# Designs tried in a protein design run: peptides against a protein of PDB entry 3EFO. Part 12

Target 1, 262 residues: chain A of PDB entry 3EFO
Amino acid sequence: SQLADLYKSCETDALINFFAKSAFKAVLHQPLKVIREILVNQTAHMLACYRKNCASPSAASQLILPDSMKVLPVYMNCLLKNCVLLSRPEISTDERAYQRQLVMTMGVADSQLFFYPQLLPIHTLDVKSTMLPAAVRCSESRLSEEGIFLLANGLHMFLWLGVSSPPELIQGIFNVPSFAHINTDMTLLPEVGNPYSQQLRMIMGIIQQKRPYSMKLTIVKQREQPEMVFRQFLVEDKGLYGGSSYVDFLCCVHKEICQLLN

## One batch from the design tools (peptide)

Design b1_p11_1_s4 (made by RFdiffusion4, then SolubleMPNN; from b1_p11_1, 6 letters changed)
Fold by OpenDDE base, seed 5:
Structure b1_p11_1_s4 (fold): chain B 262 residues (1-262), chain A 11 residues (1-11)
Amino acid sequence: as target 1 above (262 residues)
Amino acid sequence: SSHVLIDIPPE
């Protein structure tokens, strides 16, 4: 059907870019609450229409997403959790204005990365491979105390180290003997010169490629104060300032779809 | 697959 073809041709990254820019334009003329409601409503309506007209019968307890929009909910939740659309007093007007202007000028690829960061398990690097490690979901549940992760959203880059990170990797990256010796004030990794260090630098370079802004590197130790800033980029988790987890958002969307379909 | 199914936990 023509409708099915429409969903097949849908690109979530383009759609989220459109929704983001439209919403961020609307903040100048409409209440934030209304804007958020519109976004959720539009999401629910699109998915309800698919369920009604395109999807095969399935259990009512299941959320059905077309393949082309399988990541729409997670990106939509990220958009809804952006400081521009949150009315929390803890968020400064300046920060809202700044991020609004940034997104208004972003292309599709930039906005995709901005709303949903890349989170890479650096501790799993194979020095014999030139391939980037597979990104993991942006959630605390995907972190490990024994792991080292690189997070990037096109504007910021974080290197997160678990409290039990392997000393050999710490030595490889920082040329120090232990976690305690890592200086978190560093904004650049040392050029240690070993294969692991070189590969990490290569990965960072690849991530930086085709990005309009140079990403500042922040070294983050688990359980230290700066980790709180890092955790704000774990976008699938519950937001610090009232944003829902991805799981909770899925439940919300599902509920609205069911209501639309009676 | 043309679609993805996500199990929603009951209330």
Scores: peptide ipSAE 0.352, ipTM 0.894, DockQ to the pose 0.785
Fold by OpenDDE base, seed 4:
Structure b1_p11_1_s4 (fold): chain B 262 residues (1-262), chain A 11 residues (1-11)
Amino acid sequence: as target 1 above (262 residues)
Amino acid sequence: SSHVLIDIPPE
């Protein structure tokens, strides 16, 4: 899909890193509402400038994203939805402070992964391949009840299991006969020793490679309460603590662009 | 210039 192609790009990594650090620094002396407005405004202005000066004429109902900034909106929305900028009462001050400090020290690659996690369909693994499975968009719509997905954002790692995950994969990963038998309290995968287990462990190792922080593994079963934590990392969806879905954000940005150009 | 077009649903 057209949108799927967008997420293969990293052209805006440095820009998002800059915006994130700038915004998170500004939190110390500016109202959150103002910071959010500035970020949206900057996004709209950049894209409006492109539309006005660089893009060929197109329908007013279409948002035009230059290749260099094609993923800007999705990352910007992720930034806006971060707990530091949302500052919801459900999130402790300590947590916000912690994440703020983390991002302030992150490099471009780290912040990219932090704001938009890798979501890998583990159920599609080829045990004979050294290649990582292709990441999917961070949305519930990309999950399947029959699937197993690994999510990582540089700080956390989740293994999400659909309620109808294949028993053979469950056996391969956890050495238990069924979904119901999986212990979600574990933070380490068992040493099962079969090719699938070994491949998964290798993939997890690759994901962990060159990350400054060790990612703790959380096992998540679909439709169990802990899944709510996992869903917070499906950044294209509407967040638990507010913030727009990616689609809603695009609409918002488009509207603002149109206002700027009219 | 290369760009991506996204259809914005009416809201």
Scores: peptide ipSAE 0.295, ipTM 0.879, DockQ to the pose 0.624
Fold by OpenDDE base, seed 3:
Structure b1_p11_1_s4 (fold): chain B 262 residues (1-262), chain A 11 residues (1-11)
Amino acid sequence: as target 1 above (262 residues)
Amino acid sequence: SSHVLIDIPPE
């Protein structure tokens, strides 16, 4: 019961902030490979302890997550996939240094959003509602060619448009007749003045609120070259630079837990 | 204590 209470009181957002700062500090004096191994090991050890001491017996093929840590693995995978912890030549030293410095100064809420972005289905907006649409998981599987999505991570904001996004929505947002007419070089949405446009602007405003940095807007068309940058923020998918998908990471963690408990 | 079960696909 004592251990169960401990896990119940755990806050994943605080943990990921701690792990991120600890790892990014360690980069100065430890090899990246070692840091990644430590993070995976820590994740596995925490979950192994729960399985051993708190969880009821279940099939060995199942991963058991306490409710308080149900999103810990996905955030941990996002941390592991961050450019600061990757040894890829495609990632510049300047970019790694920049992101390291940013995260080292982030609060709990900021780091949570940074590692796992908000992905909002804008095409489902109710113009009569003041509530934000429910976020979807950050994966390509949740996108639709007929959809329009807004992604934000506290530093960047993307408006992604499917190739078959509704012309009426395109007209409502951009005041142009079709997908082909959208100018992706713009960093600001036009003030069209209709309810849909106003609602979208309101949502963008809410997302920007209480963020320490002003998020630049990038318009992204599906199947165009800039979409590749956007896809890097679909953090549950396989990373371009060698990072694992969330599913693959779960398998890795499960395997390590089983090894610890054997 | 509530928990989540995730089925891990076979290797």
Scores: peptide ipSAE 0.333, ipTM 0.887, DockQ to the pose 0.884
Fold by OpenDDE base, seed 1:
Structure b1_p11_1_s4 (fold): chain B 262 residues (1-262), chain A 11 residues (1-11)
Amino acid sequence: as target 1 above (262 residues)
Amino acid sequence: SSHVLIDIPPE
């Protein structure tokens, strides 16, 4: 993905991994509020330093991100929104402990995918092409009711289907006549054997082969209850458990930077 | 150095 490529080209991936592990270790000894404040503060300080010492003059209303850190805020927000750093009663202790341990063992490549999933527009697949579709930003605004999207974060894989997904694609993927006939309880796609099905399976295979963990496939229909779980992985949107959208986070960071520079 | 500018809406 474009974002992944940008992330890999800089030291941000290593920083996020470090911040994540440091924060998740600190959870054992420090209040969550303090940990979150430290992470935001570190982000703001780094960017404030750049603005003050490295960036060309610009309007006060503009946030300036160096190329090397252009994706740092979005990943930082994802980290801050992780259940390990949230003190919500809806999140079980077991889930928090589980995710903490997972991240503590992740390498740089694993953590970046974990915090910012790949979201692929499957409905745009060219069966004659060997290229993977370009990933889109992880936001509901990038979804389409007429579209089919594959989301993967290294641990889970979701196939999201819009309510108006093309019947031809439904038939091609599931060998059923319509959206309504799709069984969301299945964890494996049928081997339909047509070029589109084969291409999708190939893509899923490629994604899986690059990851150390076997990703379970979850089929999600738009507007059904399980979609709520899927939407949690649209990390640029507002979180269910009090996390901010990426836009809101940028505003927060900008405000803090301005305060530091005043 | 190259950078990205993001307009932040006024609060």
Scores: peptide ipSAE 0.328, ipTM 0.888, DockQ to the pose 0.639

Design b1_p11_2 (made by RFdiffusion4)
Fold by OpenDDE base, seed 3:
Structure b1_p11_2 (fold): chain B 262 residues (1-262), chain A 11 residues (1-11)
Amino acid sequence: as target 1 above (262 residues)
Amino acid sequence: SHFVVDMDELS
């Protein structure tokens, strides 16, 4: 059908870019709560329309998404949880203004990465492999105390170290004997020169490629205060300032769809 | 086609 074809042509990354810019423009003349409601409503209506007109009959307990919008909910939740759309006093006006301006000028690829970071388990690196490690979902559940992860969203880059990170990897990356010896105040990795260090630096370089901004590296130790900042980028988890987890958001969207379709 | 999420598994 014509409607089905329309959904097939829909690209989530383009939609998120559009919704983000539209919402961030609307911030100037509409209350934040209204903007958030509109975004959720639009999401639910699009999916309800698909469910009604394009999808085969299915159980009411199932959320049906067109393939092109498989990840729309997770990105929409990330948008809704962005500081620009939050009215919490803990978020400075300057920060909201800054991020608003950034997103307003972002292309589709930039906004996609911005709202949903890339999280790489670099502790799994094989120095003999030229392949990048597969990204994991941005959730604490995907982290490991024994692991080392690199996170990037186009603006920030974090190197997260588990409390039980392998000493050999720590030595390879930082040239120090243990986790405790890592200096988190540094913004650059030392030039150790071993294959693992070189590969990590290569990965960091690849991530930085074609990004309009230079990402400053922040080294984060698990269970230290700076980790709280890092956790804000685990976008599928509950937000620090009342944002929903991805699961909670899915439930919310599903309920609204059911209400629309009865 | 389409992607299906079983909400019973998430709840």
Scores: peptide ipSAE 0.306, ipTM 0.886, DockQ to the pose 0.917
Fold by OpenDDE base, seed 1:
Structure b1_p11_2 (fold): chain B 262 residues (1-262), chain A 11 residues (1-11)
Amino acid sequence: as target 1 above (262 residues)
Amino acid sequence: SHFVVDMDELS
């Protein structure tokens, strides 16, 4: 059907860019509550329409997503949890204004990365491969105490180290004997020169390519205070300022879809 | 083609 073709032609990254800019424009003349409701309603309506007109009959307990919108809910939730759309006194007006202006000028690729960061398990690196490690979902559940992860959202880059990260990797990256010796005040990795260090630097370079801003590197140790900042970028988890987890948002959207179709 | 999420299986 023509409707099915329409959904196939949709790209989530383009949609989220559109919704983000529309919402961030609307904050100037509409209440935040209304804007959030509109975004949720739009998401539910699009998915309800697909289920009604394009999808095969399915159980009421199932949420059906077209391939083109497979990740629409997660991106939408990230948008809803952005500081620009949150009414919290902890968020300064300057920060909201800054991020609003940033997103208003972002292209599709930039906004995609901004709302949903890349999280790479660099402890699994093959030093002989030119392939990037497969990204994992941005959730604490995907981290491991034995792991080392690189997170990037186009503006910031974090190197997260588990408390039990391999000493040999720590030595390879930082040229120090243990986790305790890592200086988290560094914004640059040392030039160690071994294959693992070079591979990591290459990956960081690839991530930085084609980005409009130079990403500052922040080194984060698990269980230290600065990890709180890092965890804010684990966008599938519950937000610090009351934002829903991805799972909770899916439940919300599913409920609304069911209401629309009943 | 579509992606299915079973809401009953979500934890």
Scores: peptide ipSAE 0.272, ipTM 0.870, DockQ to the pose 0.812
Fold by OpenDDE base, seed 4:
Structure b1_p11_2 (fold): chain B 262 residues (1-262), chain A 11 residues (1-11)
Amino acid sequence: as target 1 above (262 residues)
Amino acid sequence: SHFVVDMDELS
């Protein structure tokens, strides 16, 4: 799908880093609503300018993005949905301050991963390969009840298990016979020692490499209460605190572009 | 080059 192709690109990492730091700096002296409006406006203006001056005429129903910025809306939406830019009472001031300071010191690669997590289908691991599995889009639609997924954003690491995860994989990872036996209170995987376990541990190690912070592991079972925390990192979906889905954001941006051009 | 999203295909 076109959305899948969009996810595969990361050309806007530097721009997002800039916008994030600019916005997070502005939080100190501008209303959040204004900051969000500015970000959306800037996004729309950049894309409108491209369409007007660089792209061939197209149907009004089409959103045209330059290759260099084709994932800009995705990351911009993630930025807009970050707790620092949300004025929700459910988000503590301490949490906002913490994440703000973190991002303010992040490099381009760090902020990229922070805003759009890496979601890996662990159930597809090839124990004979040193390659990481291909990341999937951060959306519930990419999860499977039969799957096991590892999510990392540079600060947190989650191991998500579907309710119908293969027992053999559960045994391989946790050395327990079934999904029900998995202890989600653990923050470390057991040293099972089989090839699959070792491969997973290696993958986790690779993900941790070159990250400035040690990522705490959270084991999440599908349909259990703690899964809600994990779901917050499915950034393409609708946010818990009023954030839009990626699709909704695209529509918003498209409408604004049309308004600018017509 | 450019990337095109057909908004009519989005829900």
Scores: peptide ipSAE 0.222, ipTM 0.847, DockQ to the pose 0.634
Fold by OpenDDE base, seed 5:
Structure b1_p11_2 (fold): chain B 262 residues (1-262), chain A 11 residues (1-11)
Amino acid sequence: as target 1 above (262 residues)
Amino acid sequence: SHFVVDMDELS
């Protein structure tokens, strides 16, 4: 069908870019609440239309997404949770303006990475491999106290270290004997020169490639105060300022779809 | 083809 072809040709990254720019433009003349409602409604309508016209009958408890939009909800939730669209007094006008302007100039690839960061398990690095480690979902549930993770969203880069991260990896990365000895004030990794350090630097370089902005590195220790900033980029979790978790948003979308179809 | 999420499993 024509509709099926439309959904097949639609790419989530392009949609998110469009929705983001449209919403951020609308901020200038519409209330934030209205903008958020429009985004949710548009999402629900698109998915409801697909279910009605393109998908075979299934259980009411199932959320059905076209393959091209399988990650639309998570990205949409990230967009909705962006400071530009949040009506929280804790968020400064300057921060809103800054991020708005950034996104308005972003291409499809840039906005995709911006809204959903890469979270890489660095502790699983194979020094014999030239491939990047597989990214994990941006949620605290994917972190481990024994792990080391690199997060990047095209603007910022974080190296998160669990409280029980392996001393050998700490030494490999920082050339210090323990977690306690890591200096979080540094913005550059030391050139230790071992294979692990070299590979990490290579990965960081690859991530930085083709990005319009140079990402500042922030080293974060688990359970230290700066970790709160890092946690804001775990976009599938509940937002600090009232944004929904991915799971909660899925429930919301599902509910809206059911209401549209019933 | 489509991606299916079972909401009962998430809740």
Scores: peptide ipSAE 0.289, ipTM 0.879, DockQ to the pose 0.902

Design b1_p11_2_s2 (made by RFdiffusion4, then SolubleMPNN; from b1_p11_2, 7 letters changed)
Fold by OpenDDE base, seed 5:
Structure b1_p11_2_s2 (fold): chain B 262 residues (1-262), chain A 11 residues (1-11)
Amino acid sequence: as target 1 above (262 residues)
Amino acid sequence: SYVSIDMSALE
């Protein structure tokens, strides 16, 4: 059907870019509450239409997402949680203005990465492989105290270290004997020269090469104060300033879809 | 093709 073809032709990254720019333009002349409602409604309407016209019958408890939009909800939630669309007093107007201008000029790939960062399990690196490690979902649930993770969103890069990170990896990356010896004030990794260090640097290089902006590296130790900043980029979790978790947003969208179809 | 998420499992 024509509708089915339409949904097949849609791509989440393009949609998010469109929605983001549309919303960020609208903030100049519409209330934030209205903009957020429009975004949620549009999401629900698109998915409701698909369920009604393109999907096979399924239980009401099921949330049906076309393959081309299977990650639309998570990205939409990220958009809704962006400071530009939040009216919290804790967020400065300068920060809103800054991020608004950034996104307004972003291409499809840029905005996708911006709204949903790459989170890479560095502790699982195979030094014999030239492939990037598979990204994990941006949630605290995917972190481990024994792990080391690299997060990048095109503007910022974080190296997060669990309190129980393997000493051998710490030695490999930082050339220090333990977690306690890591200096988080550094913005560059030392040239240690071992295979693990080289592999990590290669990965960081690949990530950077694909982005128009130079990403500053921030080293974050678990349970230290800077971790709070890092956690803001775990976009599937509940936001610090009132944003929903991914799961909560899914429930919200599902509820609205059901209302539209009833 | 589509993805189906059982929302009852998330409640």
Scores: peptide ipSAE 0.464, ipTM 0.923, DockQ to the pose 0.937
Fold by OpenDDE base, seed 4:
Structure b1_p11_2_s2 (fold): chain B 262 residues (1-262), chain A 11 residues (1-11)
Amino acid sequence: as target 1 above (262 residues)
Amino acid sequence: SYVSIDMSALE
């Protein structure tokens, strides 16, 4: 059907860009609660329409997502959890305004990365490979105390180190003997010069490529206070300033879809 | 094609 074709042609990244800009524009003249409700409703309506008209019959307990929108809920949740729409008192008006303005000027690729960061397991790097490590889902559940992860959202870059990250990698990256010796005040990695360090720097360079803004590097140690900032970018988890986890949001969307169809 | 998520497992 034409409708089915439409859903097949839809790109989540474009939709999120549109929704983000629309919502952020609406913030100027509509209550945040209304904006959030609209976004959720739109999400539910789109998916309900698909289920009704395009998908094969399935149990009510199933959430059906077209392939083109399989990540729509997670991105939508990220949008809903953005400081611009949450408007928590802990976040300054200036910060909200800043992020709003940034997103309003972002292209599709930029906004996609902004709302859902890249989280790369750096501890799995193959120095002989030119390929980037496969990104993992932005959740604490995907981190490991033995791991080192690089997170980037187009504006910020974080290097997260587990408390039990391999000393060999620490030595390779920072030229220090242990986790405890890492200086988290650094905004640049040292020029160690070994293959691993060079590979990491190359990866960071690739991530930085074609991004309109230079991403400042923040080094984060697990279980240290600054880690809380990093955790804010684990967008599938519950945020510091509220908002649902991805799972909770899925449940919410599913419930609304069921209400629409039943 | 579509993805199906069993929500009973998540609730």
Scores: peptide ipSAE 0.465, ipTM 0.924, DockQ to the pose 0.948
Fold by OpenDDE base, seed 3:
Structure b1_p11_2_s2 (fold): chain B 262 residues (1-262), chain A 11 residues (1-11)
Amino acid sequence: as target 1 above (262 residues)
Amino acid sequence: SYVSIDMSALE
């Protein structure tokens, strides 16, 4: 059908870019609450229409997502949780203005990475491989105390270290004996010169490629204060300032779809 | 094609 073909042609990254820019324009003349409601409503309507007209009959408890939009909800939730759309006093006006301006100028690829960061388990690196490690979902559940992770969203880069990170990896990356010796004030990794260090630097370089902004590196130790900032980029988790987890958002969308169809 | 998520398992 024509409608089915339309959904097949939809690209989530383009949609998110459009919705983000539209919403960020709307903040100038509409209440934030209204904007958020519109975004949720649009998401629900698109998915409801698909379920009604394109999908095979399924149980009411099932959430049906076309392949082209399988990640739309998670990105939409990230958009909704962005500081520009949140009315929290903890978020400065300057920060809202800054991020609004940034997103308004972002291309499709830029906004995709911005809203959903890459989280790479670099502790699993194979020094003999030229391939980047597979990204994991941006959630605390995917972290481990024994792990080391690199996070990047096109603007910021974080190197997160678990409290039980392997000493050999710490030595390889930082040339220090233990976790306690890592200096988190550094914005650059030392040039240790071993294969692991070189590969990590290569990965960081690849991530930086084709990005319009130079990403500053922040080294974060688990359970230290700066980790709180890092955790804000674990976008599938519950937000610090009232944003929903991805699971909660799915439930919300599902309920609204059911209301539309029943 | 499409993906089906059992929401009863998530709630």
Scores: peptide ipSAE 0.473, ipTM 0.927, DockQ to the pose 0.949
Fold by OpenDDE base, seed 1:
Structure b1_p11_2_s2 (fold): chain B 262 residues (1-262), chain A 11 residues (1-11)
Amino acid sequence: as target 1 above (262 residues)
Amino acid sequence: SYVSIDMSALE
């Protein structure tokens, strides 16, 4: 069908870029509440239309997403949780203006990475492999106290270390004997020179490639105060400033779709 | 093709 073809032609990354820029333009002349409602409404309407006209009949408890939009909800939730669209006194006007400006200048690939970061389990690195580790979902549930993770969103890079991260890896990366000896004030990794260190540096280099901004590295220890900042980039979790988790947002979207179709 | 999520498990 014509509609089916339309959905097949839709790319989520392009849609998110469009929605983001449209919303951020609208901030200048519309209330934030209205903008958020429009975004949710548009999401629900698109998916409702697909369910009604393109998808096979399914149980009401099922959320049906076209393949081309299977990740649209998670990205939309990330957009809705962005500080530009939140009316919180804790968020300064300068921060809002800054992020608004950043997104307004981002291409499709940039905005995709910005809204949904890459989270890489580097503790599983094979120094003999030239392949990047597979990214995991951006949620605390995917972290482990024994793990070391690299997070990047195109603007910032975080190296997160679990409290029980392997001492041998710590030695390999930082050339220190233990977790406690890691200096989190460092913005550059030491050039230790071992295969693991070199592999990590290579990965960081690859991530930095073709990005318009140089990503500053922040080293984060689990359970230390700076981890709170890192946790905000776990975008599938509940936000600090009232943003919903991915699961909660899915439920919200599903409910609205059902209302539209009933 | 499409993806189906059983929301009964999430709600």
Scores: peptide ipSAE 0.456, ipTM 0.922, DockQ to the pose 0.932

